# Ledger of designs, part 39: peptides against a protein of PDB entry 7K3S

Target 1, 60 residues: chain A of PDB entry 7K3S
Amino acid sequence: MEELSGKPLSYAEKEKLKEKLAFLKKEYSRTLARLQRAKRAEKAKNSKKAIEDGVPQPEA

## One batch from the design tools (peptide; made by RFdiffusion4, then SolubleMPNN)

Design b2_p20_2_s3 (from b2_p20_2, 7 letters changed)
Fold by OpenDDE base, seed 4:
Structure b2_p20_2_s3 (fold): chain B 60 residues (1-60), chain A 20 residues (1-20)
Amino acid sequence: as target 1 above (60 residues)
Amino acid sequence: LEEELERKKKELEEKIKEAE
């Protein structure tokens, strides 16, 4: 068990951790927005396919 | 990917909180 708790972080190390946290929060939000868009697009494709399979195309 | 980002986010939040 490496005691990650043993050394007071310098001001510069704290600021670097805050910057890394802000970056990770941004990447998480971007990834989540992409996933939510993909899930909405999949539902929209499935709904469009269900409408297309449910409407007999008028024979030309 | 989401779970890995959330884990890394949590680890950094804990390190910041221990440093306050």
Scores: peptide ipSAE 0.089, ipTM 0.668, DockQ to the pose 0.064
Fold by OpenDDE base, seed 3:
Structure b2_p20_2_s3 (fold): chain B 60 residues (1-60), chain A 20 residues (1-20)
Amino acid sequence: as target 1 above (60 residues)
Amino acid sequence: LEEELERKKKELEEKIKEAE
């Protein structure tokens, strides 16, 4: 069994990992908010096309 | 991208937990 007991992290390494985790949580939240905006924009574009294709042109 | 960020987040949370 490989001892997956990675070397005990120093206090400074733990604080650096906490900082990296906080940064990563921020970037995740930013990315998720961008994706949710993109999905809403795509749905709004698809809904506009469905409304425009459903208007019978008045026979001139 | 989101899945890679979530994997890296999980890996960092595990490394912090193993060190506590």
Scores: peptide ipSAE 0.088, ipTM 0.669, DockQ to the pose 0.064
Fold by OpenDDE base, seed 5:
Formats: C-alpha cells, sequence, structure tokens
Structure b2_p20_2_s3 (fold): chain B 60 residues (1-60), chain A 20 residues (1-20)
C-alpha cells in the first residue's frame, strides 16, 4: 500500500484543484489549436513558394 | 510548454484522485 502521506484535502482545497485543472485543460487545448494553425500556415507558405519559383515573373 | 502543461495536468489529476 503506497502510504498516502498527503494530509486529507479540505472540500475548499479539492474545489480549488478542480478549478486549476479546468484552467490547465483550457490552456493546453488553446496551445494545441495554435500549434495546429501554425503548422497549417507553414505548409501553405511552403506550397506558395514552390509555385512562385516555377513561374517566370512578368517583366515590368 | 506542452510537456510542462501535461506534467502539471497529470500532477493535479493524481491529487484529485487521491482525494476522492
Amino acid sequence: as target 1 above (60 residues)
Amino acid sequence: LEEELERKKKELEEKIKEAE
């Protein structure tokens, strides 16, 4: 039996931990959504550069 | 950043589970 050497958390301490967990889950989801948008934007920029290197620019 | 958030999330989930 792993000694549960943690003092019993009060009801108020448990609710505060649940609020902190909900905040961390929200920030994690926001960070993942930013990373996914950044990866999509990078792929779209790389695809545009590959097309521009293949088209002769119109002379002015 | 993602690994640090996942570690803190896991630590809080363990503390909640030990308290239930």
Scores: peptide ipSAE 0.087, ipTM 0.667, DockQ to the pose 0.065
Fold by OpenDDE base, seed 2:
Structure b2_p20_2_s3 (fold): chain B 60 residues (1-60), chain A 20 residues (1-20)
Amino acid sequence: as target 1 above (60 residues)
Amino acid sequence: LEEELERKKKELEEKIKEAE
């Protein structure tokens, strides 16, 4: 694979990199949104367990 | 997974910036 480490990227290569970047940004945002939903669901489960176990909820 | 996506994102942002 030629190391493009010294040649200006062609217009077509630059557009292909922009498409790849847009894809990665979308997948990253999707993964973060899944993680945030999982953390919210875990917090809700832990709050239900704390009520069930009669443990005083840690005050915020 | 998140860290790998962030690394690849950063690498592509650098390559785009060098071509501007």
Scores: peptide ipSAE 0.088, ipTM 0.667, DockQ to the pose 0.066

Design b2_p20_2_s4 (from b2_p20_2, 7 letters changed)
Fold by OpenDDE base, seed 1:
Structure b2_p20_2_s4 (fold): chain B 60 residues (1-60), chain A 20 residues (1-20)
Amino acid sequence: as target 1 above (60 residues)
Amino acid sequence: LEEELEKKKKELEERIKEAE
């Protein structure tokens, strides 16, 4: 097992990394929520097209 | 309000870039 003998990160470096990680998690969650809304909206559009293509026009 | 959020976002992006 190669001990990654990286110098122990200072307290300040650890806190800076925690802040970055918290920011990235927040942006990820926001992006994921947008993607999930977009996928739901796309499914709702596809369901409306499937209903319109299945209604026989009344012959006049 | 939107400008303050964009300033905070930019400061955090700069801090991210300084540790790459």
Scores: peptide ipSAE 0.036, ipTM 0.602, DockQ to the pose 0.096
Fold by OpenDDE base, seed 5:
Structure b2_p20_2_s4 (fold): chain B 60 residues (1-60), chain A 20 residues (1-20)
Amino acid sequence: as target 1 above (60 residues)
Amino acid sequence: LEEELEKKKKELEERIKEAE
């Protein structure tokens, strides 16, 4: 039997650790959603530049 | 949005300190 030589966390300490974990998971998900939006915006900008380099500008 | 995060982080840190 592995002696879990950790002092038994109080009910309050356990609930607090759950709240911290929920917060960190929310922040991670938000950061991932920002990264995915940035990557999509970069692809959309690169696709616009590839079209503009292939069209002769109308002379004024 | 960053300010609301810092507020929730502080609220968590205060609930941390009250339970010590």
Scores: peptide ipSAE 0.071, ipTM 0.642, DockQ to the pose 0.090
Fold by OpenDDE base, seed 4:
Structure b2_p20_2_s4 (fold): chain B 60 residues (1-60), chain A 20 residues (1-20)
Amino acid sequence: as target 1 above (60 residues)
Amino acid sequence: LEEELEKKKKELEERIKEAE
């Protein structure tokens, strides 16, 4: 492992870090979208159950 | 879709290893 702390990164190393960052951003966005969809689906199930149980939803 | 992601992940890991 050459310590990257003292040498200017080569063009190839910079492009590789950009690709890694783009991938990580894409995976983060995908995971976040899945989590938000799951939370919305759970809230919608709980809301449907509350309506079925005759609990008046507080008006938003 | 999952296979294409695992392939891209592996390609990135291999590239990372070639620069260490």
Scores: peptide ipSAE 0.071, ipTM 0.631, DockQ to the pose 0.075
Fold by OpenDDE base, seed 3:
Structure b2_p20_2_s4 (fold): chain B 60 residues (1-60), chain A 20 residues (1-20)
Amino acid sequence: as target 1 above (60 residues)
Amino acid sequence: LEEELEKKKKELEERIKEAE
C-alpha cells in the first residue's frame, strides 16, 4: 500500500504555501476584474453601433 | 503584465524549493 504519508510539511513550508495561495487568489481576482471590465467595454461598443444604425435619417 | 506574474510565481517557487 503506497504510504500516502507524504512527509509532514514543516511550519515554514506551510506558511510559504499560504503566501503562494494568497498571491494566486489576489492575481486571479485582479485578472477577473480586468476581464469583466473588458466584457463591459465590448458590450458598450456594440450598443453604440446599434444606436447609430437605428437613427432614421429625416427625409428632407 | 503576464511576464511580471510569471516572474513572481517563479520567485515564490524558488523560495519554496530552498526550504525543502
Scores: peptide ipSAE 0.077, ipTM 0.660, DockQ to the pose 0.085

Design b2_p20_3_s1 (from b2_p20_3, 11 letters changed)
Fold by OpenDDE base, seed 1:
Structure b2_p20_3_s1 (fold): chain B 60 residues (1-60), chain A 20 residues (1-20)
Amino acid sequence: as target 1 above (60 residues)
Amino acid sequence: DLDKKLEEAKKKYEEELKKF
């Protein structure tokens, strides 16, 4: 049983941990949204290449 | 426990980053 052998956290320590948790949740949400946009952009690029390679260039 | 909640949030963040 890992004793959470920490003295009762002061009010200031509790507020600092709440701030750290809020920051971490914000960075998680921001990073996830970036990764989801990147994945959508990659799919759109791959779809554009498949269309461009499938159009026979009119012979000049 | 706030420390436990912070560690759980770190772990979830790291696990989701590994999926991309």
Scores: peptide ipSAE 0.071, ipTM 0.651, DockQ to the pose 0.059
Fold by OpenDDE base, seed 2:
Structure b2_p20_3_s1 (fold): chain B 60 residues (1-60), chain A 20 residues (1-20)
Amino acid sequence: as target 1 above (60 residues)
Amino acid sequence: DLDKKLEEAKKKYEEELKKF
């Protein structure tokens, strides 16, 4: 396997790398948006439970 | 083929993310 580690990337290799990076950024953003929704839902559940348990909500 | 391997890897990753 020739270590092409020193040759400038061809135009085609650069376009393939850009496509890979765009895909990874899209999937990262999708996963982050899911985690943010989950965190908001967890806070809403914890607030509902604290009201049910008669614990005074910590004033923000 | 590098393009075929790339599309297969993307498809596999999209299928794994649909399980969550």
Scores: peptide ipSAE 0.047, ipTM 0.611, DockQ to the pose 0.036
Fold by OpenDDE base, seed 3:
Structure b2_p20_3_s1 (fold): chain B 60 residues (1-60), chain A 20 residues (1-20)
Amino acid sequence: as target 1 above (60 residues)
Amino acid sequence: DLDKKLEEAKKKYEEELKKF
């Protein structure tokens, strides 16, 4: 029977994993904020186009 | 494989965090 209780992580290994997870969480949050800004910019472009198409051209 | 060892280490860390 392989003892599925693989050796406990050392304190140094745990801290290294914690640092990696903190870094990944930071990069995820940065990417999410970029995506949210892009989605807001798209909505603002679509809203401007809807206002421009709704103005009757003055008859010249 | 290095990736297998890293995934096993993550799994153990998550299991240890569940004990606190």
Scores: peptide ipSAE 0.058, ipTM 0.606, DockQ to the pose 0.027
Fold by OpenDDE base, seed 4:
Structure b2_p20_3_s1 (fold): chain B 60 residues (1-60), chain A 20 residues (1-20)
Amino acid sequence: as target 1 above (60 residues)
Amino acid sequence: DLDKKLEEAKKKYEEELKKF
């Protein structure tokens, strides 16, 4: 990364950076969607258990 | 626990995205 800070990027270097950025955005979105789904599933399990056990749900 | 992992993942990827 430091080697690119002093020279105009070639077309190939710019395209490689765009590909890396697109990959990082994709992996970010995938990871967030996975974690948000896991969180929703945990909350739904805890809520179902709290209703079954008659225990008040902890606020968010 | 999952909230902390979510925020750590957001922070990590936002820091990586700032390098571009």
Scores: peptide ipSAE 0.054, ipTM 0.636, DockQ to the pose 0.498

Design b2_p20_3_s2 (from b2_p20_3, 10 letters changed)
Fold by OpenDDE base, seed 5:
Structure b2_p20_3_s2 (fold): chain B 60 residues (1-60), chain A 20 residues (1-20)
Amino acid sequence: as target 1 above (60 residues)
Amino acid sequence: DLDKKLKEAKEELEKKLKEF
């Protein structure tokens, strides 16, 4: 049977596509949150180095 | 609208799977 290019998706096919889309949205959000945390951690490391280079360490 | 978008997304995925 030629699957008519144009048949409505079955209920099961629609639900499977919704599940795949929900998974992809979750992985996108997780990756974005990881990137934002990494960028904040990099800025915090760069600010600590700028403060340590300005304070003479006491010679022991 | 949603059913049309799901159909278009299925057709695009099936096309990509035939190209691989």
Scores: peptide ipSAE 0.059, ipTM 0.633, DockQ to the pose 0.025; fails the geometry check
Fold by OpenDDE base, seed 1:
Structure b2_p20_3_s2 (fold): chain B 60 residues (1-60), chain A 20 residues (1-20)
Amino acid sequence: as target 1 above (60 residues)
Amino acid sequence: DLDKKLKEAKEELEKKLKEF
Protein backbone atom coordinates (compact mmCIF):
# COMPACT_ATOMS: atom_id res chain seq x y z
CA MET B 1 0.00 0.00 0.00
CA GLU B 2 1.65 3.24 -1.10
CA GLU B 3 1.65 5.70 1.77
CA LEU B 4 -0.88 8.49 1.21
CA SER B 5 1.91 11.02 0.47
CA GLY B 6 -0.81 13.66 -0.01
CA LYS B 7 -1.84 16.13 2.70
CA PRO B 8 -5.09 14.98 4.37
CA LEU B 9 -8.05 16.60 2.64
CA SER B 10 -9.37 19.63 4.50
CA TYR B 11 -12.89 19.51 5.93
CA ALA B 12 -14.08 21.77 3.08
CA GLU B 13 -12.49 19.52 0.40
CA LYS B 14 -14.13 16.43 1.99
CA GLU B 15 -17.57 18.11 2.01
CA LYS B 16 -17.18 19.24 -1.62
CA LEU B 17 -16.24 15.69 -2.59
CA LYS B 18 -19.24 14.23 -0.68
CA GLU B 19 -21.52 16.62 -2.61
CA LYS B 20 -20.01 15.54 -5.96
CA LEU B 21 -20.31 11.84 -5.02
CA ALA B 22 -23.94 12.34 -3.93
CA PHE B 23 -24.67 14.06 -7.26
CA LEU B 24 -22.93 11.27 -9.24
CA LYS B 25 -24.86 8.59 -7.29
CA LYS B 26 -28.17 10.37 -8.00
CA GLU B 27 -27.47 10.65 -11.75
CA TYR B 28 -26.25 7.03 -11.86
CA SER B 29 -29.49 5.86 -10.20
CA ARG B 30 -31.55 7.95 -12.65
CA THR B 31 -29.66 6.52 -15.64
CA LEU B 32 -29.96 2.96 -14.30
CA ALA B 33 -33.73 3.39 -13.85
CA ARG B 34 -34.00 4.65 -17.47
CA LEU B 35 -31.96 1.68 -18.74
CA GLN B 36 -34.13 -0.78 -16.77
CA ARG B 37 -37.31 0.80 -18.23
CA ALA B 38 -35.85 0.65 -21.75
CA LYS B 39 -34.90 -3.05 -21.33
CA ARG B 40 -38.41 -3.86 -20.04
CA ALA B 41 -39.99 -2.01 -22.98
CA GLU B 42 -37.74 -3.88 -25.44
CA LYS B 43 -38.69 -7.26 -23.90
CA ALA B 44 -42.39 -6.30 -24.13
CA LYS B 45 -41.99 -5.38 -27.84
CA ASN B 46 -40.15 -8.63 -28.57
CA SER B 47 -42.84 -10.69 -26.78
CA LYS B 48 -45.61 -8.95 -28.76
CA LYS B 49 -43.78 -9.64 -32.04
CA ALA B 50 -43.29 -13.31 -31.09
CA ILE B 51 -47.07 -13.62 -30.48
CA GLU B 52 -47.92 -11.93 -33.81
CA ASP B 53 -45.47 -14.17 -35.75
CA GLY B 54 -46.93 -17.28 -34.02
CA VAL B 55 -50.62 -16.63 -34.86
CA PRO B 56 -51.61 -18.70 -37.92
CA GLN B 57 -53.37 -16.44 -40.43
CA PRO B 58 -57.01 -17.48 -40.79
CA GLU B 59 -57.28 -19.48 -43.99
CA ALA B 60 -59.85 -17.92 -46.04
CA ASP A 1 -23.15 21.03 -17.85
CA LEU A 2 -24.37 17.61 -16.56
CA ASP A 3 -21.73 15.58 -18.45
CA LYS A 4 -18.98 17.94 -17.26
CA LYS A 5 -20.10 17.56 -13.61
CA LEU A 6 -20.29 13.76 -13.98
CA LYS A 7 -16.83 13.65 -15.60
CA GLU A 8 -15.29 15.81 -12.85
CA ALA A 9 -16.95 13.71 -10.11
CA LYS A 10 -15.77 10.47 -11.78
CA GLU A 11 -12.18 11.75 -12.12
CA GLU A 12 -12.12 12.74 -8.42
CA LEU A 13 -13.49 9.31 -7.44
CA GLU A 14 -10.89 7.54 -9.62
CA LYS A 15 -8.09 9.60 -8.01
CA LYS A 16 -9.27 8.53 -4.54
CA LEU A 17 -9.58 4.88 -5.60
CA LYS A 18 -5.93 4.93 -6.80
CA GLU A 19 -4.83 6.16 -3.36
CA PHE A 20 -6.22 2.96 -1.71
Scores: peptide ipSAE 0.071, ipTM 0.663, DockQ to the pose 0.051
Fold by OpenDDE base, seed 3:
Structure b2_p20_3_s2 (fold): chain B 60 residues (1-60), chain A 20 residues (1-20)
Amino acid sequence: as target 1 above (60 residues)
Amino acid sequence: DLDKKLKEAKEELEKKLKEF
């Protein structure tokens, strides 16, 4: 694996790295959006539980 | 230069990874 560090990257290799960086940037943005949705869903679940714990059960 | 653009794209990606 060490021999790749010393050769000047071909035009094709440089474009392939650019595509990989663009892909990683896209996957990062997608993952961040998923995380933000998950955090919003957790907050919405925690707010529902806080409402349920605050309702006095009617004494039967 | 393509190498400058790749460096900038790498730095932008690394910045985003630190914000995660």
Scores: peptide ipSAE 0.054, ipTM 0.641, DockQ to the pose 0.029
Fold by OpenDDE base, seed 2:
Structure b2_p20_3_s2 (fold): chain B 60 residues (1-60), chain A 20 residues (1-20)
Amino acid sequence: as target 1 above (60 residues)
Amino acid sequence: DLDKKLKEAKEELEKKLKEF
């Protein structure tokens, strides 16, 4: 078993990884919030169409 | 730009995860 004697990450390298992880988590949450907003907007459009198709236009 | 930064950050994390 080769001891992966990977030099212990310096404090600066660990902090840079934490920053990258924080960035990835932030962009994931932002993308998820966009997707949830898009789904809510689509549901609102479909509900508006269902109301418009359900109102008999008064015959003139 | 954001997708490139996400890809680069993912590739660096995957490289480090393979070295552990």
Scores: peptide ipSAE 0.067, ipTM 0.663, DockQ to the pose 0.054

Design b2_p20_4_s1
Fold by OpenDDE base, seed 2:
Structure b2_p20_4_s1 (fold): chain B 60 residues (1-60), chain A 20 residues (1-20)
Amino acid sequence: as target 1 above (60 residues)
Amino acid sequence: KKEEEEFLEELEKEVEEKLA
């Protein structure tokens, strides 16, 4: 096993790690957008239930 | 540039540790 520990990364290795980082950032943003859509959907369900239960919506 | 290189070296070490 060549100990890569302490050798400067080649240009190709740096570009590969940048590609991996860009992918991870994209997947994080995609997951965050899914979570935000889920939170909006839960708020919309809770508002429908509050109307059905006759509870006055808290004024904005 | 140095901070980006240090970050990439740390990320490489973390990836190697997770692959072992």
Scores: peptide ipSAE 0.101, ipTM 0.698, DockQ to the pose 0.022
Fold by OpenDDE base, seed 3:
Structure b2_p20_4_s1 (fold): chain B 60 residues (1-60), chain A 20 residues (1-20)
Amino acid sequence: as target 1 above (60 residues)
Amino acid sequence: KKEEEEFLEELEKEVEEKLA
């Protein structure tokens, strides 16, 4: 077990780490939702183009 | 996705260890 050989965190430093963690979780969720929207939009563009070009859709 | 989830889990653990 690596003893986290750091000075004991002050109350203010502990609260700042909790705030950073909450911020990172929020930004992760926001980025994930953007990525999921982008992937859905790409699939919807590719499916419309495949229908228009008369190319058989690759069955998933 | 997986790497970011693992990073957030590791950070959550490090924060929990420093809060105890």
Scores: peptide ipSAE 0.110, ipTM 0.716, DockQ to the pose 0.036
Fold by OpenDDE base, seed 5:
Structure b2_p20_4_s1 (fold): chain B 60 residues (1-60), chain A 20 residues (1-20)
Amino acid sequence: as target 1 above (60 residues)
Amino acid sequence: KKEEEEFLEELEKEVEEKLA
């Protein structure tokens, strides 16, 4: 018999931990979406600079 | 942001109380 070396969490403690985990998953997903948008914006800036360096500016 | 910081602090405290 493995002694479950922790007092069994009450029903209320388990529900509070589930709410906590749900919030952390939401914030993780928000941060991941921000990172993905930033990486896309960086690639789009780098592609615009590569096109502008290849076109001779008209002399004014 | 403040609510997230308060939530993380409360979570840290609860984890510490369960490890102790």
Scores: peptide ipSAE 0.092, ipTM 0.706, DockQ to the pose 0.036
Fold by OpenDDE base, seed 4:
Structure b2_p20_4_s1 (fold): chain B 60 residues (1-60), chain A 20 residues (1-20)
Amino acid sequence: as target 1 above (60 residues)
Amino acid sequence: KKEEEEFLEELEKEVEEKLA
């Protein structure tokens, strides 16, 4: 395997790496926003459950 | 989160070094 680490990148390879980096940054930001929404929804579910478990059910 | 941020930072650095 020729170590690609030492060869100067062509203009086309440099542009392709910039495009890949921009894509990865976009997908990271999208995934992070999804994770943050999921964590907020989980905290809201856990707070509702803690309220339901902390309210003494009126003994019928 | 931290590992994904470190990966993106390393990739940015590798791209910058190859773009110079």
Scores: peptide ipSAE 0.103, ipTM 0.713, DockQ to the pose 0.033

Design b2_p20_5_s1
Fold by OpenDDE base, seed 3:
Structure b2_p20_5_s1 (fold): chain B 60 residues (1-60), chain A 20 residues (1-20)
Amino acid sequence: as target 1 above (60 residues)
Amino acid sequence: DELEKRLKEEKERLEELLKE
């Protein structure tokens, strides 16, 4: 029987860990939203290039 | 990125509190 003798975290330590975890989740969500915006901007750049290369230039 | 640095620093502080 491996005694998981991790000292039981104090109530104050558990609350501090919850606050830190909430902060990390918020910052992760912000990072994910930035990544999703970047991926949308890249797709929009690639679609604009595909439209511009498909217009026959008028022969001058 | 500064945000990745802050996430790493906060992760390290959580790992320290889990070792005490």
Scores: peptide ipSAE 0.081, ipTM 0.683, DockQ to the pose 0.072
Fold by OpenDDE base, seed 4:
Structure b2_p20_5_s1 (fold): chain B 60 residues (1-60), chain A 20 residues (1-20)
Amino acid sequence: as target 1 above (60 residues)
Amino acid sequence: DELEKRLKEEKERLEELLKE
């Protein structure tokens, strides 16, 4: 076990850590929004193709 | 992916701050 017994973070280090966590959360939210958009676009393409191919769309 | 690279780099920097 690497001892997480580092010196207590200074106030400045804690604020820097909060800023980094806020950045990381923002970038994860952006990635998630991209993934959700890609999944919607894939479904919309598959749905358009199913209409074009005369296949009934499964109701979601 | 540039976003994945930035996420990895920021994760590594957070892990460094947790070791101090």
Scores: peptide ipSAE 0.087, ipTM 0.682, DockQ to the pose 0.063
Fold by OpenDDE base, seed 2:
Structure b2_p20_5_s1 (fold): chain B 60 residues (1-60), chain A 20 residues (1-20)
Amino acid sequence: as target 1 above (60 residues)
Amino acid sequence: DELEKRLKEEKERLEELLKE
């Protein structure tokens, strides 16, 4: 672990970290959108299967 | 989700390094 503990980041290092953070925020948001879509698709499959199985849907 | 967790942890680490 290089102890960056105590040197102010250079302007160039700070810009590089901002770019990395912006990229990471984008990938995080993309991953969350995929996960939310997957959960919606799973809920829709489970609801279709429960209707087909004649099990009364718990009232939403 | 393990990928969501890792992305959150690395985001938090980069946000900390930008506050110093």
Scores: peptide ipSAE 0.087, ipTM 0.677, DockQ to the pose 0.070
Fold by OpenDDE base, seed 5:
Structure b2_p20_5_s1 (fold): chain B 60 residues (1-60), chain A 20 residues (1-20)
Amino acid sequence: as target 1 above (60 residues)
Amino acid sequence: DELEKRLKEEKERLEELLKE
């Protein structure tokens, strides 16, 4: 336990930290949604390659 | 993801500072 051996935060400091935390939660949720979309897009690309490598292209 | 890690670490730090 790193004792946060600091003076008790003022009301204004606590409100500023709540605003920072709310912003950070929003950015985290945006990043997580981006990561989940990227993982779904990767799976969809890998499934298309597996179909294309399995179909002999008709020679023209 | 390095950005996800940094956001999680800073979230935990801010949540600890708000428990006092």
Scores: peptide ipSAE 0.089, ipTM 0.677, DockQ to the pose 0.069

Design b2_p20_5_s2
Fold by OpenDDE base, seed 2:
Structure b2_p20_5_s2 (fold): chain B 60 residues (1-60), chain A 20 residues (1-20)
Amino acid sequence: as target 1 above (60 residues)
Amino acid sequence: DKLEEELKKKKEELEKKLKE
């Protein structure tokens, strides 16, 4: 198997890798946004529970 | 070009994962 490891990438290979990278960046950003929404929802649940338990909310 | 080196590294990483 010739180690194509040294040859410059063709235009078509560069475009295919750009598309893959754009897809991976999009999926990462989507997952991060879901995680951030989940953390905000968890904080909002914990704040409601702290009000119910009569514990003074730590002033931010 | 920094972009060409990054694309080359990503090609090698993807080719390794396809052999696993």
Scores: peptide ipSAE 0.051, ipTM 0.599, DockQ to the pose 0.026
Fold by OpenDDE base, seed 5:
Structure b2_p20_5_s2 (fold): chain B 60 residues (1-60), chain A 20 residues (1-20)
Amino acid sequence: as target 1 above (60 residues)
Amino acid sequence: DKLEEELKKKKEELEKKLKE
C-alpha cells in the first residue's frame, strides 16, 4: 500500500480543488485553441510568401 | 508550449490530490 502521505482533504477542500481543476481545464482548452489558430495562420502566411517571390512585379 | 505544459502539470497535480 503506498502511504497516502496526504492528510485526508476536507469536503470543502475537495470542492475548491474541483473548481480549480475546472478553471485549469478551461484555460488549457483556450491555450490549445490559440496555438492551433496560430499554427494555421503561420502556414497561411508562409504559403503567401512563396507566391510573392515567384511573381515579378510589373514595373510601372 | 511553455504555458500549455505548466497548465498540464498543474492539472495532473490537482487530479492526483482529488484521488487521495
Scores: peptide ipSAE 0.065, ipTM 0.637, DockQ to the pose 0.069
Fold by OpenDDE base, seed 1:
Structure b2_p20_5_s2 (fold): chain B 60 residues (1-60), chain A 20 residues (1-20)
Amino acid sequence: as target 1 above (60 residues)
Amino acid sequence: DKLEEELKKKKEELEKKLKE
């Protein structure tokens, strides 16, 4: 049994934890938005390659 | 108590999102 006998967090420690969790939530949301933009950009690159590979280069 | 429960819920929400 992990003794969750940690002293009850002081009011200041609870507020500090709340701020940390709010920060982490914000950074997560920012990172997720970056990842979603990156995935959309990757799909756009793959579609551009599929168009480029599907256009017969005019033989000069 | 209410603050600690809110912090616990926020932690669980973050842990859930980190697994998605």
Scores: peptide ipSAE 0.042, ipTM 0.587, DockQ to the pose 0.026
Fold by OpenDDE base, seed 4:
Structure b2_p20_5_s2 (fold): chain B 60 residues (1-60), chain A 20 residues (1-20)
Amino acid sequence: as target 1 above (60 residues)
Amino acid sequence: DKLEEELKKKKEELEKKLKE
């Protein structure tokens, strides 16, 4: 990886780096969305359990 | 994790295309 620090990147190398960056941004966004969904689902489960334990079921 | 495996495969594909 040391050879990239001294030479002007060719047009092709710049485009490959843009593609890599676009890919990494996409996968970061996917991973973040998955994590946020999991965290929301866990909070929703914990909130449902807290509501179910905290509301006396009206004895019918 | 299936996501980590997919990320690894895509990284390897991009690294291969970088060496071509």
Scores: peptide ipSAE 0.048, ipTM 0.615, DockQ to the pose 0.084

Design b2_p20_5_s3
Fold by OpenDDE base, seed 4:
Structure b2_p20_5_s3 (fold): chain B 60 residues (1-60), chain A 20 residues (1-20)
Amino acid sequence: as target 1 above (60 residues)
Amino acid sequence: DELEEKEKKAKEELEKKLKE
């Protein structure tokens, strides 16, 4: 295992690292947006259920 | 080098996330 810790990365290795970081940042942002959407959807369901339980059904 | 500074910042951001 050559310790990549001390040698200056080749230009190609630096570009490959940038591409990996850009990909990971994109996947992180996508996952975060999904999680935030899911959390908002669960809050909206809970709020809708709390409103539905708090509306007196109009007696017919 | 703008590239070396970006690599350093990227390593620091990863190291921060590993310590948290």
Scores: peptide ipSAE 0.075, ipTM 0.631, DockQ to the pose 0.023
Fold by OpenDDE base, seed 3:
Structure b2_p20_5_s3 (fold): chain B 60 residues (1-60), chain A 20 residues (1-20)
Amino acid sequence: as target 1 above (60 residues)
Amino acid sequence: DELEEKEKKAKEELEKKLKE
């Protein structure tokens, strides 16, 4: 068991950890928004293919 | 520790948003 040597984090170390948490929260939200956009784009592509398979080619 | 509790709460908020 590595005892996380409980040195009281300096004010600067606490602020650096808060900044890291804020950054991770931002990057998570950005990634989630990217994933949601990708899921919407895939649904929009799948709907276009369903329309193309349903058009009977006019017999020439 | 107040910092560890804040880290835990931030992780729980992120996990909640992942399930939404």
Scores: peptide ipSAE 0.068, ipTM 0.637, DockQ to the pose 0.060
Fold by OpenDDE base, seed 5:
Structure b2_p20_5_s3 (fold): chain B 60 residues (1-60), chain A 20 residues (1-20)
Amino acid sequence: as target 1 above (60 residues)
Amino acid sequence: DELEEKEKKAKEELEKKLKE
């Protein structure tokens, strides 16, 4: 077992690191959800253009 | 970077709570 040869982190330093990790996980999840919504919106726009190019508009 | 500025604000809020 490789003893991590670093000074033991204080309780306060460990809690500060846990809060930083929780923040980074939240921002990652938010960014991933934004990317997934953008990718779905792009697919929905591309499917609408493929339908409009196939229907002759009636001349008024 | 928006992520860096948010990480900075989170660090400042944590340092404030640690001084209370």
Scores: peptide ipSAE 0.079, ipTM 0.696, DockQ to the pose 0.059
Fold by OpenDDE base, seed 2:
Structure b2_p20_5_s3 (fold): chain B 60 residues (1-60), chain A 20 residues (1-20)
Amino acid sequence: as target 1 above (60 residues)
Amino acid sequence: DELEEKEKKAKEELEKKLKE
């Protein structure tokens, strides 16, 4: 295992790592927003089906 | 190291959002 502990990263290497972290954070947030949209769309379909099946909506 | 602290903070923010 090369101990990365011994060489100071150059300015260019630090900026490249910051860009990778920013990209990863953006893609994670995009994926989370897609998942939350899918869950809301599924909940809306289930609510429509419960109304069609004559089940009283539990008042929230 | 300022870079290590920023990486740690980014991981903590991602973990927080995973628990929401």
Scores: peptide ipSAE 0.068, ipTM 0.632, DockQ to the pose 0.064

